# Peptides against a protein of PDB entry 8PQO, part 202

Target 1, 252 residues: chain A of PDB entry 8PQO
Amino acid sequence: VLLKEYRVILPVSVDEYQVGQLYSVAEASKNETGGGEGVEVLVNEPYEKDGEKGQYTHKIYHLQSKVPTFVRMLAPEGALNIHEKAWNAYPYCRTVITNEYMKEDFLIKIETWHKPDLGTQENVHKLEPEAWKHVEAVYIDIADRSQVLSKDYKAEEDPAKFKSIKTGRGPLGPNWKQELVNQKDCPYMCAYKLVTVKFKWWGLQNKVENFIHKQERRLFTNFHRQLFCWLDKWVDLTMDDIRRMEEETKRQ

## One batch from the design tools (peptide; made by RFdiffusion4, then SolubleMPNN)

Design b1_p27_3_s1 (from b1_p27_3, 15 letters changed)
Fold by OpenDDE base, seed 3:
Structure b1_p27_3_s1 (fold): chain B 252 residues (1-252), chain A 27 residues (1-27)
Amino acid sequence: as target 1 above (252 residues)
Amino acid sequence: MPLPLSYLKELFMPVINLVIEQHLKEL
């Protein structure tokens, strides 16, 4: 098991981020070839547990149409079916990813708290002290180009070049986080993303767990760069506007 | 946070390849 807490600081409020996240997810989905093909929604319902209220979703991603023919032919039953269970109680979210073939031998868990701070809280997920000692804290800087792979880099998604017309935020210079403290009118937040990766196959555990963390870090970096650079597209949207956009996307 | 299928594919393809390799060794 390998745990890392990714801390993503953004020059947006916790309330703004809720809209921006949903918009950016919807926009990223539209840019994918083949749309929602291979996504099955099993459950989408409200839940209440231990004072937490939110939306529970269970989705299956069927990768059979998305992989090469030889992979489809050689993969054992259930290996190409990915289950995603999500508990969305913003500003808290939990996602659990599993695979039908690997069962208990494979788990990705992503637990996120969105806080109106600069990533300074320790153990925001309230782990036991012994567990917390084994968590690596990883800061993601959305303005740092060195954290972005050359193949993922787009100039229109570069926070160091982007300036919001609607809010005046950006471009983000090397010291942008320190400068936020002096800018009373600029909101900020941190997304604390605790990622638990479990892969129990002997001899492959460390390799696969580290690989998955590398991919998650890449995803979080690219996603939040997009979210910030798309600020002018979503900052004036309401939650009702987002719901309409999601409904329109489901009809395509 | 829903995962895009493209990112899921990039995330899982190396794992799926390992699953296939292991499955073939067990046959």
Scores: peptide ipSAE 0.391, ipTM 0.873, DockQ to the pose 0.704
Fold by OpenDDE base, seed 5:
Structure b1_p27_3_s1 (fold): chain B 252 residues (1-252), chain A 27 residues (1-27)
Amino acid sequence: as target 1 above (252 residues)
Amino acid sequence: MPLPLSYLKELFMPVINLVIEQHLKEL
């Protein structure tokens, strides 16, 4: 088991981020070939548990149409079915990703708190002290070009170049996080993303767990760069606007 | 947070390949 807490600081409010996140997910999904093909929604319902209120979703991602033919032919039953269970109680979110074939041998859990701070809170997920000692805190700087793979880099998604016309935010210079403290009119937040990766196969545990963390870091970096650089597209949207966009995307 | 299917594919493909390799050894 490998745990890391990714801390993503953004020059947006917690409330703004809720819209921006949903917009950016929807936009990323539209850019995918085949739309909603291979996504099965099993459950989408409100939940209440231990004072947490939100939306519970259970999705199956069927990768059969998305993988090479030889993979489809050779993969054991259930290996290409990915289950995503999500508890969306913004500003808290939990996602659990599992695979039908690997069962308990594979787990990705992503627990996120969105806080109106600069990533200074320790153990925001309230882990036991012994468990917390094993958590690496990883700061993601969306303005840091060195954190972005060359193949993922787009100039239009570079926070160091982008300036929001609607908000005046950006471009983000090397010291942008420190400058936020002095900018009373610029909201800021941190997404604290505790990622738990478990892969129990002997001899492959560390390799796969580290690989998954590398991919998660890459995803979070690229996603939040997009989210910020798309600020002018989503900052004026309401949650109802987002819901309409999601419905329209499901009909395609 | 819903993940795009493309990201899930990129995340899982190396793992799936390992699963296939292991499965083929057991056959």
Scores: peptide ipSAE 0.391, ipTM 0.875, DockQ to the pose 0.743
Fold by OpenDDE base, seed 2:
Structure b1_p27_3_s1 (fold): chain B 252 residues (1-252), chain A 27 residues (1-27)
Amino acid sequence: as target 1 above (252 residues)
Amino acid sequence: MPLPLSYLKELFMPVINLVIEQHLKEL
């Protein structure tokens, strides 16, 4: 098992981020070839548990049409079906990713707290001290181009170049996080993403767990760069606007 | 947060390849 807590600081409020996240997810999904093809929604319902109220979703991602023919032919049953269970109780979210074939041998869990701070809280997920001792804290700087793969880099998604017309936020210089403290009118938040990766197969555990963390970090970096650079597209949207956009996207 | 299918594919393809390799060894 490998745990890392990714801390993503953004020059947006916790409330703004809720809109921006949903918008950016929807926009990213539109830009994908095949859209929602291969996504099955099994459950989408309100939940209440231990004082947490939110939306529970269970999705299956069917990769059969998205992988090479040889993979489809050789993969055992269930290996190409990925289950995503999500508990969305913003500002808290939990996502659990599993695979039908690998069962207990594979787990990705992503637990996120969104806090109105600069990533200064320790053990925000309230892990036991012994468990917390093994968590690496990883700061993601959305302005740091060195954290972006060349193949993922787009100038229009570069926070170091972007200036929001609507909010006046950006561009994010090398010291932007320190400068936020002096900018009384600029909101900020941190997304604390505790990622737990388990891959039980002997001899492959460390390799796969580290690989998954590398991919998660890449995803979080690119996503939040997009979220910020799309600020002018979503900052004036309401949650009702987002819901309408999601409904319209489901009809396409 | 819903993961884009493209990211899921990139995430899982190496894992699926390992699954296939292991499965083929057991046959």
Scores: peptide ipSAE 0.394, ipTM 0.876, DockQ to the pose 0.703
Fold by OpenDDE base, seed 1:
Order: sequence, then C-alpha cells, then structure tokens
Structure b1_p27_3_s1 (fold): chain B 252 residues (1-252), chain A 27 residues (1-27)
Amino acid sequence: as target 1 above (252 residues)
Amino acid sequence: MPLPLSYLKELFMPVINLVIEQHLKEL
C-alpha cells in the first residue's frame, strides 16, 4: 500500500471550485471521443452517514470497446470492468476504484477535502498517527511548467500565461502562492487529495503502486491547469447551469 | 471526482497487461 497526499493550491474559492470542477469534468468528457460510451450507472442516490450528507454513485466503466482487440481477446472475465464508487458530500469527496477480476488485490481510493487555506493543514483526513507517518505530502504547483510533460503542455492551458478577464486573476508567476497572502481580493483554496493505492501481487506492488501515483499526479496537474485557465467560462455559471450541461452531455 | 474514460484506460492498461501475463501463466 502506498499513500500520498496531493495538495493542489488554487486562486479560487471553495464555492467557485465546486462549479469549476463540474464544468471542467463535463468539458473534458465532451472533448473525448465516445463521450459516455461504455459507462454504466448502477446507482445514483442521496446518502446520509455519520453526519455526512451527499450523493452516492456507483458506475461501471466497460473498457472492451476502448482497448486493442488482442487485449479484449486475452483479458480474463471482469478484467476490463472498472467499478467507481463515489461519495460526493462537497467539500468532502471520496472515490473508490476497483476491478472485478482483481477484487481485493487492487484498490485506488481518493479522499478529498477542499479547504480555504494554502495547504498548511497537517493530517486533514484525520488518519491515525502511525498511518500519517507513512504519508508523503506532495505539493502540485499549477504554474510550474517543469511538472508538466511536454506531450501534455498546451499554451492555452498554461496558468503562467493566462489572464482572467472576468476576475482579473493570473497570470501566475513563480511566487504566486506567496503573493496570494497579500492579495486581499483574491480567494484561495487547497484541495487535499489523499490517494491510497493498493496492489497486492507479490513482486509487482511497488512498481504498480508508484506507476498509478505518477498517473494520478499527472491527471491532477493537467486537470487543475485546465480548471484555472477555463475560469472565464465557468465563473458566472450556477449549479443549475452545470446540471443542464450534464443532462445535455448524457443525451449525446 | 469523475475520471475520464480515456484516463482510466491509460491508467489501467499496464495493469491489464500484467493481469493478462499472469492469466496466461495459470492456463
């Protein structure tokens, strides 16, 4: 098991981020070939547990149409079915990703707290002290080009070049996080993403767990660069506007 | 946080390859 806490600081409020996240997910999904093809929604219902209130979703991602023919032919039953269970109680979110074939041998868990701070809270997920000692804290800087793979880099998604017309935020210089403390009119938040990766196959666990963390870091970096650079597209949207966009995307 | 299907594919392809390799060894 490998745990890392990714801390993503953004020059947006916790309330703004709720809209921006949903918009950016919807926009990314529209830009992908096949959209919602191969996504099955098993459950979508409200939940209440231990004072946490939110929406529970259970989805299956069927990869059979997305993989090469030889993979589809050789993969054992259930290996191409990915289950995503999500508890969305914003500002808290939990996602659990599993596979039908690997069962208990594979887990990705992503637990996120969105806080109105600069990523300074220790153990925001309230782990036991012994568990917390094994967590690496990883700061993602959305303005740092060196954290972006050359193949993922787009100039229109570069926070160091982007200037929001609607909010006046950006571009983000090398010291933008330190400068936020002095900018009274600029809201800020941190997404604390505790990622737990478990792969139990002996001799492969460290390799696979480290690989998955590398991909998660890449995703979080690219996604939040997009979210910020799309600020003028979503900052004036309401939650009702987002719900309409999600319904339209389901019909395509 | 919903993950794009393309990202899930990229994330899982190396794992799926290992699953296939293991499955073939057990046959």
Scores: peptide ipSAE 0.389, ipTM 0.874, DockQ to the pose 0.693

Design b1_p27_3_s2 (from b1_p27_3, 15 letters changed)
Fold by OpenDDE base, seed 3:
Structure b1_p27_3_s2 (fold): chain B 252 residues (1-252), chain A 27 residues (1-27)
Amino acid sequence: as target 1 above (252 residues)
Amino acid sequence: MPIPLSYLESLFMPVILLVIEKHLEEL
């Protein structure tokens, strides 16, 4: 088991981020080839548990149409079916990813708190001390180009070049986080993303767990760079606007 | 936080190849 807490600081408010996240997810999905093909929604319902109220979703990603023919032919039953269970109670969310074939041998869990701070809180997920001492805290700087793979880099998604016309935020220089403290009119937040990766196959545990963390970090970095650089597209949208956009997308 | 399908493929393809390799070795 390998745990890391990724801390993503953004020059947006917690309330703004809720809109921006939903918009950016929708846009990212539209930009992908094949759209929603292979995604099955099993459950989408409100939940209430231990005072937490939110939306529960259970999705299956069927990768059969997305993999090469030889993979489809050789993969054992269930290997290409990925289950995603999500509990969305913003500003808290939890996602659990499993695979039908690997069963208990594989788990990715992502727990996120969105806080109006600069990533300074320790153990925001309230782990036991013995568990917390094994968690690596990893800061993601969306302005740091060195954290972005060359193949993922786009100039139009570079926070160090982007200037928001609507808000005046950006571009983000090397000391942008320190400068935020002195800018009373610029909101900020941190997404604390505790990622738990478990892969129990002997001899492959460390390799696969580290690989998955590398991919998660890559995803979080690219996504939040997009979210910020798309600020002018979503900052004036309401949650009702987002809901309408989601419903329109489902009809296509 | 829905995962884009392209990232899901990138995330799982190496793991799926390992699954196939292990499965073939056990046959």
Scores: peptide ipSAE 0.408, ipTM 0.879, DockQ to the pose 0.685
Fold by OpenDDE base, seed 2:
Structure b1_p27_3_s2 (fold): chain B 252 residues (1-252), chain A 27 residues (1-27)
Amino acid sequence: as target 1 above (252 residues)
Amino acid sequence: MPIPLSYLESLFMPVILLVIEKHLEEL
């Protein structure tokens, strides 16, 4: 088991982020080849549990059409089906990713708290002290180009170049987080993403767990760079606007 | 947060290859 807490600081409010996240997810999905092909939504319902109220989703990602032919031919049954269970109770979210073939041998859990701070809270997910001791805190700086793979880099998605016309936020210089403290009119938040990765196969555990964390970090970095650079596209949208956009997208 | 399918593919492809290898060894 490998745990890391990724802390992503953004010059947006917690309330703004909710809109921006939904917009950016929708936009990213539209930009992907095949769109929603291979995504099956099994459950999408409200839930209430232990004082947490939100939306529960269960999706299956079928990778059969996305993998090379030899993979499709050789993969055992269920190996190409990924289950995503998500509990969205913003500002808290939990996502659990499993695979039908690997069953208990594989788990990715992502638990996120969105807080109106600069990533200064320790153990926001309230882990036991012994468990927390083994968690690496990883700060993601969306302005740091060195954290972005060259193949992922786009100038239009570079927070160090982007300036929001609507909000005046950006560009984010090397010391933007320190400068943010002095900017009374600029909201900020931190997404605390506790990522738990389990891969129980002997001899491969560390390799796979580290690989998955690397991919998660890449995802979080790219996503939040996009979210910020798309600020002018979503900052004036309401949650109702987002809901309408989602409904319109489902009809296409 | 919904994960883009492209990222899921990139995430799982190496793992699936390991699954295939293990599966073939058990046959």
Scores: peptide ipSAE 0.419, ipTM 0.884, DockQ to the pose 0.699
Fold by OpenDDE base, seed 5:
Structure b1_p27_3_s2 (fold): chain B 252 residues (1-252), chain A 27 residues (1-27)
Amino acid sequence: as target 1 above (252 residues)
Amino acid sequence: MPIPLSYLESLFMPVILLVIEKHLEEL
């Protein structure tokens, strides 16, 4: 088991982020080849547990159409079906990813707190001390070009070049986080993303777990770069606007 | 939150290949 807490600092408020995240997820999904093809929604319902209120979703990602033919032919039953269970109680979110074939041998859990700070809170997820001491804190800097793979880099999604016309935020220079502290008019937040990766196959645990973390970090980096650079597209939207957009998308 | 399928593929493809390898060894 390998745990890392990714801390993504953004020059947006927690409330703004809720809109921006939903917009950016929707936009990113539209931009992908095949869109939502292969996604089966099993459950989408409100939940209430221990004072936490939110939306619970259970989705299956069927990867059969996304993999090469030889993979489809050789993969055992269930290997290409990925289950995602999500509890969305913003500003808290939990996602659990499993695979039908690997069962208990594989787990990705992502727990996120969105806080109006600069990533300074320790153990925001309230782990036991013994567990927490083994968690690596990883800061993602959305302005740092060196954290982005060349194949993922787009100039229009570079926070170091982008300036929001609507808000005046950006571009984000090398010291943008330090400068942000002195900018009273610019909101900020941190997404604390505790990622737990478990892969139990002997001899492959570290390799696979580290690989998954690398991919998660890549995802978080690219996503939040997009979120920020798309600020002018979503900053004036309300949650009701987002809900309407989602409903319109479901009707297509 | 939902993740893009492209990233999901990138996450799982190497793992799926390992699954296939293990499965074939067990046959």
Scores: peptide ipSAE 0.414, ipTM 0.882, DockQ to the pose 0.674
Fold by OpenDDE base, seed 4:
Structure b1_p27_3_s2 (fold): chain B 252 residues (1-252), chain A 27 residues (1-27)
Amino acid sequence: as target 1 above (252 residues)
Amino acid sequence: MPIPLSYLESLFMPVILLVIEKHLEEL
């Protein structure tokens, strides 16, 4: 098991982020080839547990149409079906990713707290002290180009170049986080993303777990760079606007 | 947070290959 807590600081409020996240997810999905093909929603319902209220979703991602033919032909039953269980109780979210074939041998859990701070809270997910000792805190700086793979880099998604016309935020220079503290009118938040990766296969555990973390970090980095650089597209939207957009998209 | 399918594909492809290898070894 490998745990890392990714801390993504953004010059947006927790409330703004909720809109921006949903917008950015929707945009990212539109840019994907094949759209929602291969995604099956099994459950989408409200939940209440231990005082937490939110929306529970269970989705199956069927990768059969997305993988090369040889993979599809050789993969055992269930290997190409990924289950995502998500508990969305913003500002808290939990996602559990499993695979039908690997069963208990594979787990990705992503627990996120969105806090109106600069990533300074320790053990926001309230792990046991012994478990917390093994968690690496990883800061993602959306302005740091060195954290972005060359193949992922887009100038239009570079926070170091972007200037929000609507908010005046950006570009984010090398010291943007320090400067943010002095900008009383600029909101900020941190997404604390505790990622638990478990891969139990002997000899491959560390390799796979580290690989998955690398991919998660890549995703978080790129996503939040987009979220910020798309600020002018979503900052004036309300949650009701987003819900309407989602409903309209479902009807198409 | 919804996960893009393309990301899932990229994330899982190496793992799926390992699954295939293991499956073939068990046959």
Scores: peptide ipSAE 0.418, ipTM 0.884, DockQ to the pose 0.684

Design b1_p27_3_s3 (from b1_p27_3, 15 letters changed)
Fold by OpenDDE base, seed 1:
Structure b1_p27_3_s3 (fold): chain B 252 residues (1-252), chain A 27 residues (1-27)
Amino acid sequence: as target 1 above (252 residues)
Amino acid sequence: MPLPLSWLKDLFMPVILLVIEKHLELL
């Protein structure tokens, strides 16, 4: 098991991020061939547990249309079906990702707190002290081009070049995080993403767990660069506008 | 956090290849 806490600082409020996240996911999904194809929603219901109130979703992602033909032909039953269980109680979210074939041998868990701070809180997920000692804290800087792979780099998704017309935010210079403290009119937040990766196959654990963390870091970096650079597209949207957009995406 | 299918594919592809390898070894 390998745990890392990714801390993503953004020049947006916690309330703005709720809209921006949903918009950016919907927009990214529209830009892909097949949109919502291969997504099965098993459960979508409200939940209440231990004072946490939110929406529970269980989805199956069928990867058969997204993998090469040789993978589809050789993969055993259930290997291409990914289960996502999500508890969305914003500003808290928990996602558990599993695979039908691997069962208990594979797990990705992502627990996120969204806080109106600059990523300064220690153990925001309230782990036991012994567990917390084994967690690496990883800061993601959305303005740092060196954290972006050359193949993922787009100039239109570069926070160091983007200027929001609607909000006046950006571009983000090398010291943008330190400068936020002095900018009274610019909201800020941190997404604290505790990622747990479990892969039980002996001899491959560390290799696979480290690889998955590398992919998660890449994903979080690219996603939040997009979210910020799309600020003018989503900042004036309501949650009702987002719900309408999600419904339209399901019909495509 | 919802993810596009392409991102999930990229995340899981190495695991899928290992599953295939293990499955073929068991045949």
Scores: peptide ipSAE 0.389, ipTM 0.863, DockQ to the pose 0.717
Fold by OpenDDE base, seed 3:
Structure b1_p27_3_s3 (fold): chain B 252 residues (1-252), chain A 27 residues (1-27)
Amino acid sequence: as target 1 above (252 residues)
Amino acid sequence: MPLPLSWLKDLFMPVILLVIEKHLELL
């Protein structure tokens, strides 16, 4: 088991982020060839547990249309079916990703707190002290080009070049986080993403767990760069606007 | 956090290849 806490600081409020996240996910999905093909929604219902209220979703992602023919032909039954269980109680979210073939041998858990701070809280997920000692804290800087792979880099998704017309936020210079403290009118937040990766196959555990963390870090970096650079597209949207966009996307 | 299928593919593809390799070794 390998745990890392990714801390993503953004020059947006916790309330703004709720809209921006949903917009950016929807936009990223529209940019994919084949749209929503291969997504099966099993459950989408409200839940209440231990004072936490939110929306529970269970989705199956069928990867058969997204993999090469040889992979589709050779993959055992259930290997290309990914289950996502999510508990969305914003500003808290928990996602559990599993695979039908690997069963208990593989798990990705992502627990996120969104806080109106600069990533300074320790153990925000309230782990036991012994467990917390083994968690690496990883800061993601969305303005740092060195954290972005050359193949993922787009100039239109570069926070160091983007300036929001609607809000005046950006471009993000090397010291943008320190400058936020002096800008009373610029909101900020941190997404604290505790990622737990479990892969039990002997001899491959460390390799696969480290690989998954590398991919998650890459995903979080690229996603939040997009979210910020798309600020002018979503900052004036309401949650009702987002719901309409999601409904329209489901009909396509 | 919903994920696009392409992101899931990029995340899981190396694991799927390992699953295939292991499956073929068991045959």
Scores: peptide ipSAE 0.376, ipTM 0.859, DockQ to the pose 0.724
Fold by OpenDDE base, seed 2:
Structure b1_p27_3_s3 (fold): chain B 252 residues (1-252), chain A 27 residues (1-27)
Amino acid sequence: as target 1 above (252 residues)
Amino acid sequence: MPLPLSWLKDLFMPVILLVIEKHLELL
């Protein structure tokens, strides 16, 4: 098992981020070839547990149309079906990703707290001290181009170049996080993403767990760069606007 | 957080390849 806490600081409020996240996910999904073709929603219902109230979703992602033919032909049954169970109680979210074939041998858990701070809270997920001792804290700087793979880099998604017309936020210079403290009118938040990766297959555990963390870090970096650079597209949207957009997207 | 299917593919592809390898070894 390998745990890392990714701390993503953004020059947006916790409330703004809720809209921006949903918008950016929807937009990223639209830009995909085949759209939602491989997504099956099994459950989408409100839940209440231990004082946490939110929306529970269970989705299956069918990768059969997205993998090479040889993978589709050789993969055992269930290997290309990814289950995502999510508990969305914003500003807290939990996502559990599993695979039908691997069962208990594979787990990705992502627990996120969104806080109106600069990533300064320790053990925000309230892990036991012994467990917390083994968690690496990883700061993601959305303005740091060195954290972006060349193949993922787009100038229109570069926070160091983007200037929001609607909010005046950006571009994010090298010291932007420190400068936020002096900018009374600029909100900020941190997404604390505790990622737990479990891969039980002997001899491959560390390799796969580290690989998955590398991919998650890449994903979080690119996603939040997009989220910020799309600020002018979503900052004036309400949650009701987002819900309408999601409904419209389901009809396509 | 909902993820695009392509991101999930990229995330899981190496794992899927290992699954295939193991599966073929068991046949």
Scores: peptide ipSAE 0.382, ipTM 0.861, DockQ to the pose 0.687
Fold by OpenDDE base, seed 4:
Structure b1_p27_3_s3 (fold): chain B 252 residues (1-252), chain A 27 residues (1-27)
Amino acid sequence: as target 1 above (252 residues)
Amino acid sequence: MPLPLSWLKDLFMPVILLVIEKHLELL
């Protein structure tokens, strides 16, 4: 088992982020070939547990249409079906990702707290002290180009170049986080993403777990760069606007 | 957090390849 806590600081409020996240996910999904094909929603219902209230979703992602033919031909049954169980109680979110074939041998858990801070809270997920000692804290700097793979780099998604017309935020220089503290009118938050990766196959555990973390980091980096650079597209939207957009998209 | 299917593909592809390898070894 390998745990890392990714801390993504953004020059947005926790409330803004809720809109921006939903918008950016929707936009990213639109930019994908095949749209929502291969996503099966099994459950989408409100939940209440231990004082946490939110929306529970169970989705199956069928990767059959997204993988090369040889992978599709050789993959055993269930290997290309990814289950995502999510508990969305913003500003808290928990996602559990499993695979039908691997069963208990594979788990990705992503627990996220969105906090109005600069990533300074330790053990925000309230792990046992012994467990917390084994968690690597990884800061993602959305302005740091060195954290972005060349193949993922887009100039229009570069926070170091982007300036929001609507908010005046950006571009994010090398010291943007320090400068943010001095900008009383600029909101900020940190997304604390505790990622637990479990892969039990002997001899491959560390390799796979590290690889998954590398991919998660890449995903979080790219996503939040997009989220920020799309600020002018979503900052004036409300949650009701987002819900309406989602409903309209479901009808298409 | 909803994930685009392409992101899931990129995330899981190496794992899927390992699954295939293991499956073939069991055959």
Scores: peptide ipSAE 0.388, ipTM 0.864, DockQ to the pose 0.722

